# Peptides against a protein of PDB entry 3PUK, part 11

Target 1, 227 residues: chain A of PDB entry 3PUK
Amino acid sequence: ERGLKSVVWRKIKTAVFDDCRKEGEWKIMLLDEFTTKLLSSCCKMTDLLEEGITVIENIYKNREPVRQMKALYFISPTPKSVDCFLRDFGSKSEKKYKAAYIYFTDFCPDSLFNKIKASCSKSIRRCKEINISFIPQESQVYTLDVPDAFYYCYSPDPSNASRKEVVMEAMAEQIVTVCATLDENPGVRYKSKPLDNASKLAQLVEKKLEDYYKIDEKGLIKGKTQS

## One batch from the design tools (peptide; aimed at target 1 R126 K128 E129)

Design b1_p20_1_s3 (made by RFdiffusion4, then SolubleMPNN; from b1_p20_1, 11 letters changed)
Fold by OpenDDE base, seed 3:
Structure b1_p20_1_s3 (fold): chain B 227 residues (1-227), chain A 20 residues (1-20)
Amino acid sequence: as target 1 above (227 residues)
Amino acid sequence: SLEKQYKSIKKFNEEIKKKE
């Protein structure tokens, strides 16, 4: 039907909404910039209502407390988003909500996770990583959320080499999340350009695919599939 | 490491579930 969009929505429904669903309970959902775009690309507000979400709020904005309701945080594992969460539940301020369910779109660094645990562990009902770091388009098309990717990947300036590596790492990670979402472990194929960026990216993807499936929830290493 | 991180988050959620 909607190709990749439907697959992504189904993944979010299973990994997030079904995981925290309680009968008769409504939640406030907090989104950041990326997850706002993500949900907008694969669902409607009516879909969220069916999943028990009364209202969506921007995590970056000041919000009034709703202390009788639990909050669902669907956010990126970034310092900015985590800091906003900590302001909502940190020990130095009154809690804005009754409790929190946290779902990260990617792996959360230990530094951020430890900050959360140290500050507001008692308020947390869930803290999970779901590994969806791309925006689905029609059919088999998706976009990556990697700022300045074009600039650094094609920069002839050697001073940008370190940043180029970071960008390529981020791209590779997001490609792996696509594969995970589709439950695929493909052999990587690419068309090389003069700067050999495609080859480097392919190597990173292969490595990350191996790492991902070694530590998946089933503890299995899947065989390679067609891609 | 990715493995350590995965185990940490899993353990945390398991502990939460036990308290519920």
Scores: peptide ipSAE 0.316, ipTM 0.794, DockQ to the pose 0.722
OpenDDE base, seeds 1, 2, 4, 5: peptide ipSAE 0.313, 0.302, 0.294, 0.304; ipTM 0.795, 0.788, 0.788, 0.789

Design b1_p20_1_s4 (made by RFdiffusion4, then SolubleMPNN; from b1_p20_1, 9 letters changed)
Fold by OpenDDE base, seed 3:
Structure b1_p20_1_s4 (fold): chain B 227 residues (1-227), chain A 20 residues (1-20)
Amino acid sequence: as target 1 above (227 residues)
Amino acid sequence: MLEKQYKSIKEFNEEIEKEE
């Protein structure tokens, strides 16, 4: 049985590195906070070198131009990360890199995608969404990247109900990405006590799994598995 | 709406490939 870390790495290798690989070409890779944690959890720098990455840079930091090299952006589809990307390519005279390959860890909102297309389409050689929004810890354990999840899920304040729902949706979506990565459509199991949070989350996950597996990436319908 | 997003990105990539 392969651990979750190896599965995640294999997914990234096939979905990102193999997708943009060109023989003899080295790239600079730009990471944000989440993808830094993600890659750190499932690979080593030597692994990245083997995939043609010469150096990794933080997208949030000010960086010197390397105009002769192409850049691989492995980032979250957030306004912050997208804005940093746009700063790198927004001006024709101030492009930091030769071209960009963009890989989002989740679905990119139309607003952000349209903003990218409007400002720097000519600089982009690839844009792809991959569904990996979790951090693998153990063979069967992962962590979700949902800010303030604990606070809102356990808040008794009714004013937080809307935010709680948003958090639950985000968690459910990330769980579905795990299932997609593992190529499984599991039956959901949960412990409901002492609160109904687990029940609500389970319902959301089940619904999203059903929607996801109606049509997979190849247009195939997959049946439910047990887990 | 997910399908539409994938379609949009797919179409975008197809356009890029045609230009190269």
Scores: peptide ipSAE 0.317, ipTM 0.768, DockQ to the pose 0.598
OpenDDE base, seeds 1, 2, 4, 5: peptide ipSAE 0.308, 0.300, 0.298, 0.316; ipTM 0.780, 0.756, 0.755, 0.781

Design b1_p20_2 (made by RFdiffusion4)
Pose (drawn by RFdiffusion4):
Structure b1_p20_2 (pose): chain A 227 residues (1-227), chain P 20 residues (1-20)
Amino acid sequence: as target 1 above (227 residues)
Amino acid sequence: SEFEERAENVKEFNEEVEEE
């Protein structure tokens, strides 16, 4: 099947689970708010065992150290989600697991990355960015994770316009992960209609996905595709 | 640009880890 959640599942399995899957052994997977919704969206937690995950736990709440099991961190590049990882490895009196495998849902800010590039420890065996920043609500419908996006797009023009851009970029880079997961590099068009916001956004997506496929690393897609 | 720098940093970090 080619359901939107089937496509995403095929990505997570190959880009995350298989990428650190050691045939004979199992791991503990850690999730933040987003990745929880993402995984609950495209599979049942039963399917995870077959993928080398014996236990899933919330990265937010404190956990008991299992120093003989390797950890699979499947999280977003969020300050909260990352600060929690640094609690397990490095500073201080650490550690909590035998090894760390980090998989970011999206591009990791240099600011956050530096905070973990230091307290690295030999543990962090891998740190990848898989570029999946959306929810496969239905086999043909997707939703983003841009909190309070509607308000910051149609609010007046007061003080909180600086956030509008933050929301506009968040939508743009998050939409780009939708195209990348679908292995599509589509042409961009907007409606040029009410308030003309699709124009500003269409430009951001166009610019960002040009920069994106200048780096992919999957090498499957470059230049505009038939979409 | 920012995306390229971020991606390169992560790639170089992984290369350093593989060398260890």
Fold by OpenDDE base, seed 3:
Structure b1_p20_2 (fold): chain B 227 residues (1-227), chain A 20 residues (1-20)
Amino acid sequence: as target 1 above (227 residues)
Amino acid sequence: SEFEERAENVKEFNEEVEEE
């Protein structure tokens, strides 16, 4: 069995590095909190060097300009990360880098996208949304990136019901992303809990899997795979 | 659907940007 870490690395290599690769060109890579954890979980610095990355920088920190080099932003589509990018390329400040390639780990909201477009579109060579919102722990284990998931899923307060549903949807989407990354359509298995959260999540995952593979243009995997 | 949009998608800010 292919380890989840290797599958995730292959996905990033194909979706990000191969997409912006140019012969003989080195880039600076900008990471946020999530993508730092993600890359740390599935690759080494030597792997990044092989992909044409000379240095990695934290997007949240103040950085010295390197105007002759292009920058690869591999970041989450959050207001914080986007605001940091805008500080690097905004019209009100000097550009820190020659140009930018942006790869978001998830769907970028229109509000954030439009904000970027309005301020620094001329500096951006490519903007791509990829679907990788989990951290691989081992061959078959991953951690979801869903803030406050534990609190809302186990909250006895009825006022949190709406937020609980949002969290469940986010978890289900990320699970489907894992399945897509692994190129598998698994049957859903779960252990029941007293609050029946596992059953609800399983139903959401099954529905989203069905939707995903119905629209799969490649038609490669329509059958259920044992996971 | 929102889910379909969350799949890998490419957005280009400026089609006129030359790749150097």
Scores: peptide ipSAE 0.046, ipTM 0.603, DockQ to the pose 0.310
OpenDDE base, seeds 1, 2, 4, 5: peptide ipSAE 0.028, 0.026, 0.040, 0.028; ipTM 0.627, 0.618, 0.587, 0.581

Design b1_p20_2_s1 (made by RFdiffusion4, then SolubleMPNN; from b1_p20_2, 10 letters changed)
Fold by OpenDDE base, seed 2:
Structure b1_p20_2_s1 (fold): chain B 227 residues (1-227), chain A 20 residues (1-20)
Amino acid sequence: as target 1 above (227 residues)
Amino acid sequence: MELEKQHKKIKEFNEELEKE
């Protein structure tokens, strides 16, 4: 049986490390909170060394410049992570690293993307969205990383309705990334609860799956498969 | 489609990066 952790690691290896690998080159890898958890769940430090990563740094922390080395940013497309990246390269005279390879775990919003282009394009060698927005646990178990998801989804306060929709959208997107990673287009199954959360989420997932497989990374169309 | 726009955005950006 192919464990989810193994699948995720293979995806990261192919989409990130193989994509930016250069012979004899070592990189510093910058991680945020999510990608730290992600990598910790599916690989060891020795694995990263084999992929040409010499050290791992927390993007949120103050770091000393290593101007002779290129940096691999494996980060979430969030304002916080992007802002930290911009601080590393935003200064004309104080770039922390030689260049940057940026790999986002999900689709980068246009606002953030445009901000990056406007300020740091000359420092970037590669920018890619790899669509891994979940943490693998057991072989068929994963954890979604959506802040305050429980609070908003199960809040009886109608004032949270708009935020609930945003959260559900994010959850649906992450579920699609799981399916994409597993190379499956499953039929969605759910159990109805007192709230219609499951039904709404299922509809969002189905819609996004359909959209994804119409124009997947290989340009292939896949039919639904029971999972 | 939104996904198509996203793919195009990234593709175009990387093409620009290769020219620099």
Scores: peptide ipSAE 0.281, ipTM 0.828, DockQ to the pose 0.632
OpenDDE base, seeds 1, 3, 4, 5: peptide ipSAE 0.266, 0.261, 0.276, 0.263; ipTM 0.821, 0.819, 0.826, 0.821

Design b1_p20_2_s2 (made by RFdiffusion4, then SolubleMPNN; from b1_p20_2, 10 letters changed)
Fold by OpenDDE base, seed 2:
Structure b1_p20_2_s2 (fold): chain B 227 residues (1-227), chain A 20 residues (1-20)
Amino acid sequence: as target 1 above (227 residues)
Amino acid sequence: SELEKQYKLINEFNEELEKE
């Protein structure tokens, strides 16, 4: 199936599961709110079992230690998710798992990454950004998971301007991850009315696309595709 | 770019992890 869901699953399989797979090894997978939705949209529990995941747990919940098992953290690069990870490994005496593989759905800010490195480096076996911060709905339809995006983007209150920029940035990142997942560098089309949000977003997307393809995993610069 | 710097940092980190 050429659907977006299948593409997303294939990307997760190759970028996450194949990357950390060891023969005969089972892992506990920790998910946050976004990755729970993401996986639910593109796979079944049976698929995860086939990839060596024995149990899925919510990173936000209190969990019992399973010190003999390695943990696969498939999470968004947010302070909330990272803080939960740090709680699992931050204490020398109270590590919840044997080791951690961390896969971020998007680019991790340096400040956040440095915090992880400083606190838990010895417990980490892998830390990777896989750039998949969207949820596939249909074959060609996806949703962006940006909290309060509608409110801030369309708020007439000027006091929300700073937050609007943050939201726009997050949206742009997610759109770029869609393009990357689909292996496309599309031209951006938009309607500017009634607000200039679309224009601003388009500019951000274009800039980020350029940056992404300049430093892609393959070191290949891809030309623009028609879309 | 900031993105390039981040990419470099994470790659360097992973390389270090693989050596251990």
Scores: peptide ipSAE 0.158, ipTM 0.710, DockQ to the pose 0.735
OpenDDE base, seeds 1, 3, 4, 5: peptide ipSAE 0.005, 0.157, 0.024, 0.138; ipTM 0.375, 0.712, 0.453, 0.701

Design b1_p20_2_s3 (made by RFdiffusion4, then SolubleMPNN; from b1_p20_2, 11 letters changed)
Fold by OpenDDE base, seed 2:
Structure b1_p20_2_s3 (fold): chain B 227 residues (1-227), chain A 20 residues (1-20)
Amino acid sequence: as target 1 above (227 residues)
Amino acid sequence: SELEKQYKKIQEFNEELKKE
């Protein structure tokens, strides 16, 4: 049986490491909170070494410049992570690394993307969205990484309605990334809850799945499959 | 679709990066 961890690792290897690999070149890899958890769940340090990563650095920490080395940023498309990246390359005289390869775990919002493009384009060699926004646990178990998801989704406070929608959108997107990673287009099944969260989420997932498989990374249209 | 726009955006950006 193909475990989810193995599938995720294979996806990262193909989408990230193979994409930017150059013979004889070592890179520094920058991780954020999510990607640290992600990689720790599906690989070992020895695996990363084999992929040409010499050291792993936390993007949130102050780091000494290594101007002779290129950096691989494997990060979430969040303001925090993007801001840290911008700090590394935003200064004309204080670039921390030789160049950057940026791989986002999910779709990067236009606001963040435009900010990167405007300030750091000359330092970037590659930018890619790889759509892995979940953490594999067991063979068929994954964890969604959506901050305060439980709070907003199950809050009875009407003032949280707008945030609830954002959270559900994020959850739906992550579920789609799981399906994409597994190369499956499942029929969505759910049990309705008092707050109708499951129904709303299911609708979002179905819509996003349809959109994704209409124009998947291989340009193929896949039929719906029961999982 | 929004997804198509997103892919196009990234693709165009990477094309620009190759020119720099």
Scores: peptide ipSAE 0.327, ipTM 0.861, DockQ to the pose 0.629
OpenDDE base, seeds 1, 3, 4, 5: peptide ipSAE 0.310, 0.305, 0.316, 0.306; ipTM 0.852, 0.850, 0.855, 0.853

Design b1_p20_2_s4 (made by RFdiffusion4, then SolubleMPNN; from b1_p20_2, 10 letters changed)
Fold by OpenDDE base, seed 2:
Structure b1_p20_2_s4 (fold): chain B 227 residues (1-227), chain A 20 residues (1-20)
Amino acid sequence: as target 1 above (227 residues)
Amino acid sequence: MELEKQYKKIKEFNEELEKE
């Protein structure tokens, strides 16, 4: 299937599963709200089994320790998800799992990263940021996961202006991850609406795309394409 | 660039993890 779902799955397979795969080793995979939706959109449980995942657990739920198994954390770089991870490994005597592989769906803020490094580095075998912060819906359709995006973007209240900028920044970053996943540097098109949201978002996307393709994962500079 | 800093940060961290 040539759809966005297949592309996303392929990206996850190569960036996450192939990266930490060891022959004969099974892992417990910890998911948060976003990654649950993400995986549900692009794979089946049978696919995960083939990748060496024996059990999927919700990171937010209380879980019994399985100290003999390594855990694969595929989570968003949010305080909530990170805090749950830290609880799993924060105590020397109360480690939930043997070790952790951490894969973030986006750039992890320095504050969270430093917190992880300071407290749980000895338990971590791998930490990687993958750039998938969207949910594929159809062949060329995706949804952004930005909390309260609609509210802030369309709020007439000037007091929300700062928050609106934060939301737009997050949206732009997610759009860039789509482009990165598809290995495309498209020209940005938008429809003019009564609000300047579209133009602002377009500018942010263009800037971020430019920055991203200056330094891609392979160290290659790609030319701008028109999609 | 901020992106370069991020890549460096993660790379260095993983290098440290491999030494442990």
Scores: peptide ipSAE 0.301, ipTM 0.836, DockQ to the pose 0.593
OpenDDE base, seeds 1, 3, 4, 5: peptide ipSAE 0.288, 0.285, 0.023, 0.284; ipTM 0.831, 0.826, 0.634, 0.829

## One batch from the design tools (peptide; aimed at target 1 D110 I130)

Design b1_p21_1 (made by RFdiffusion4)
Pose (drawn by RFdiffusion4):
Structure b1_p21_1 (pose): chain A 227 residues (1-227), chain P 21 residues (1-21)
Amino acid sequence: as target 1 above (227 residues)
Amino acid sequence: SYYEKEFVEEFNEDVIIKKEE
């Protein structure tokens, strides 16, 4: 089937689980708020065992060190989600697991990346960005994770307009991961209607997905596709 | 913001980093 959650599942399995899957052994997977909702969206936790995951745990709450098991960090490039990882490896009195495999849901900010590029330790065997920043609510419907997006788009024009841009970019790069997961590089059009915000956003998405496919690394898509 | 792909010896792999202008 080609349900939206089927497509995402086929991406997580190949880009994440298979990418660190060692046939004979199992791993512990760690999730933040987003990745929890993402995985609960496109599979049952039962399916995870077949994919090399014996135990899933919340990266937020403290955990007991299992220094003979490797860790699969499936998290968003969030300061909170990342600070928690640094609690397990490096500073201080560490470590907590035998090895670390990091998979970011989206592009990692240089700021956060540096914080882990230092306290790296030989442990971090891998750090990839898979570019899935949405929820496959239905086989044909998707939702983003842009908190308080509606308010910061139709608020007046007061002090909190600086955040509007933050929300506008967050929507743009998050929408781009929807196209990338679908392996589509579509043309961009807006409605040119009420308040003309789709124009500002249509430009951000157009610019960001041009820069995106200048890097993909999956190599499957470049230049506009039939969509 | 822009993106760069760099090789990181610590990881022994290429990593894509999001940077600000």
Fold by OpenDDE base, seed 3:
Structure b1_p21_1 (fold): chain B 227 residues (1-227), chain A 21 residues (1-21)
Amino acid sequence: as target 1 above (227 residues)
Amino acid sequence: SYYEKEFVEEFNEDVIIKKEE
């Protein structure tokens, strides 16, 4: 009934929770704005408890130290979220938690990664990038995490044309990520509108899907599927 | 803590909203 939500949850469970799981160990989980929405879309609080999360906290808030517990950071690779993490571990005398496990929802820029490494590498037990940059809504429906997408795509101002292309590229990339998560190479369908936005996006997605599925992670060619 | 409670409440509310679609 909600296939995409279950697939996303299963991916998070495998990539994040199973990866840092230790028997009998409880962790504090830190979330940012995006990951809060993401988890809210595909799991319940009881699910998180079953995965060894005792409490969840907002990374942006001034939190009390819990020095005897390890922290699981499931956050977006943004300067804001990274800065909040650094405040938790940047000072030896002010460490808020025993250690950190970091899981980024997307590729972390080298600048941010190097900043983390230089400041508090000794406190980090795990640092991984997982590719989930969308929020599932329905069984086969999702919401993309592309800021100002609506504004730029439908702006009548010609000066926004360049930004519109950037937004469409970002959207296309996230759609491909969804397909990869679902292990599908679907045909692309869209609603016909007076504007060519949907057509352009469809072309970008088709091109990216073609490139992505030429060779998979195991060197195998995957055929086109329907969804 | 205060922050924990506030955040959890927000999370639960979001879960309800998202599940209603």
Scores: peptide ipSAE 0.007, ipTM 0.359, DockQ to the pose 0.020
OpenDDE base, seeds 1, 2, 4, 5: peptide ipSAE 0.016, 0.006, 0.006, 0.006; ipTM 0.461, 0.358, 0.348, 0.354; seeds 1, 4 fail the geometry check

Design b1_p21_1_s1 (made by RFdiffusion4, then SolubleMPNN; from b1_p21_1, 6 letters changed)
Fold by OpenDDE base, seed 4:
Structure b1_p21_1_s1 (fold): chain B 227 residues (1-227), chain A 21 residues (1-21)
Amino acid sequence: as target 1 above (227 residues)
Amino acid sequence: SYYVKEYVPELNEYVIIKKEK
């Protein structure tokens, strides 16, 4: 099928489900707020069943242990999600599942990863970062998950300058994830705004694109594409 | 990125190590 949603689904299928699939094995999948929205936007429960997921659970909620089953954590690399994971495997008494497969939607900071390593490394069968930090809306539309992006980017208050930079960084990162998902290296085009937000964001995107497409997953340099 | 388990003799445990693609 055509469209961004199908592309995103194919990416998830390849990067997550195919990566941890075992014949005849069912897993419980743990989702956070972002990945719930993400999967809801690009697949149905039936699709997940076909991928060997018996049930999906909200990582933030209290859950009954299913100690005989392995868990697939498809989560964002946030302190909240990571903490919830850690509670699931932090001790033998708290171990809710047989083992964990972790797939982060983005780069997991060392600080968070170190916490994981320190407490539940033995429970982890796979840990992978996949580059999907956006929500597909339509065939060619996606939504960035950056809280208060509009407010900070367009705020005339100088006190928000630092936050603005953080927001723009996050936005740029997510835009790059879209490009990565679509396997496109587009030329960045923008129209300048009074606050020069577009220019700044464009520069960040370009920089990140350059870094990402310098060497692809196969070690090849990707050229720019027309978007 | 992906992560692999490697045994670290000095720690007598497996450690998850981040590998860049």
Scores: peptide ipSAE 0.109, ipTM 0.674, DockQ to the pose 0.107
OpenDDE base, seeds 1, 2, 3, 5: peptide ipSAE 0.102, 0.096, 0.092, 0.081; ipTM 0.680, 0.677, 0.654, 0.661

Design b1_p21_1_s2 (made by RFdiffusion4, then SolubleMPNN; from b1_p21_1, 13 letters changed)
Fold by OpenDDE base, seed 5:
Structure b1_p21_1_s2 (fold): chain B 227 residues (1-227), chain A 21 residues (1-21)
Amino acid sequence: as target 1 above (227 residues)
Amino acid sequence: TEYKVIYVPELNENVTVKVEK
């Protein structure tokens, strides 16, 4: 069995780099906090050069325009990352780059997607979703990169109840991407106390797995937009 | 039927998954 790092890199190479690759063309790649960690975990800069990336930039930072080059945005579907993208292309006279290819690490909510379409549709050559929302560490080891998950899930403070639910949903979605990356179609089996966090998480994962594979079977992949 | 145990580091919990191939 190939290590998880290798599997993740292969998936990114196929879903992102091969998808937008043009012979002899170099791109600038924009990363956010999560995708910086993700790529650092499974590849080297030399690997990215081989895939046609000349420079890596942080999407959150102010950057000088490079109007003659196309940009590859590999980012999380968050309001923060999307807002940074919109700043790069929101004005016709102030576009940072020639065009954009956008690849989200997970499902992009319709509200964010519509916001992008309304403002920057003419500048976007590709917009797709991949399903990798975890960081590989070793052959079968990963992290979800949810730093405060333990605090909210086990906090005795009732004021954290709403945040606990958000964190549980996020972790469940991330676990689904682990299963999908490993090409597994699992059913969750867990017997515990009904109110136990592990039991609740198992139930959420099961539900989200069902939804994921139903969508996959229908071939309804969001983001088939090409201009 | 194959079973896989997925460890969730953030919660220090294991989730058992039934894998159907």
Scores: peptide ipSAE 0.097, ipTM 0.702, DockQ to the pose 0.022
OpenDDE base, seeds 1, 2, 3, 4: peptide ipSAE 0.043, 0.050, 0.050, 0.044; ipTM 0.610, 0.631, 0.605, 0.615

Design b1_p21_1_s3 (made by RFdiffusion4, then SolubleMPNN; from b1_p21_1, 9 letters changed)
Fold by OpenDDE base, seed 4:
Structure b1_p21_1_s3 (fold): chain B 227 residues (1-227), chain A 21 residues (1-21)
Amino acid sequence: as target 1 above (227 residues)
Amino acid sequence: SEYKKVYVPELNENVIIKVEK
């Protein structure tokens, strides 16, 4: 079996770099916290250079404009990352790059998408979702980006029940991306135990797997592909 | 059919999935 890291890299290469590649063109790549970890886990800088990336910048930091170059935003669909993008292209005076290619690691909520569309549509050449919301590790292991999951899931405090559900859903969504990345369409097996976190998570994963295909199709419809 | 265990580090638990594809 191929390592998860290689699979993830291949997916990124195909979904992101191959999608926006233009012969002889170099791009600046903007990363957020998650995608920094993601790329670090599955590629080297030399790999990125081969894909036409000249420099990597942190989207959260103030950056000098490079107006002659296009930017590749590989970011999570979060308000924080989106806001940073919007600052880069929200106004003529703030436009830092020639144009933008945006690739979200997961489904971008309509609210965020509409916000981008309303403010920066003309600057965007691509806007796609690639559905990788996990960090690959060796030996087919991954990690999720869900802080305090353990605490909330096993908290005896009833006041944490709402947060537990949120955490469970977040984990389920990310697990779906693992399955998608591995090109697996699994059925989830679980024994019905309402108080069992694993069972609950399994149920959520199953539900979200069903939704994944619908979301994927929807994403293709709403995604901007014009250069 | 193949069954796989999906380990969830955050919970230190496994979710069993049946690979049908």
Scores: peptide ipSAE 0.051, ipTM 0.523, DockQ to the pose 0.022
OpenDDE base, seeds 1, 2, 3, 5: peptide ipSAE 0.000, 0.050, 0.034, 0.006; ipTM 0.242, 0.497, 0.365, 0.285; seed 3 fails the geometry check

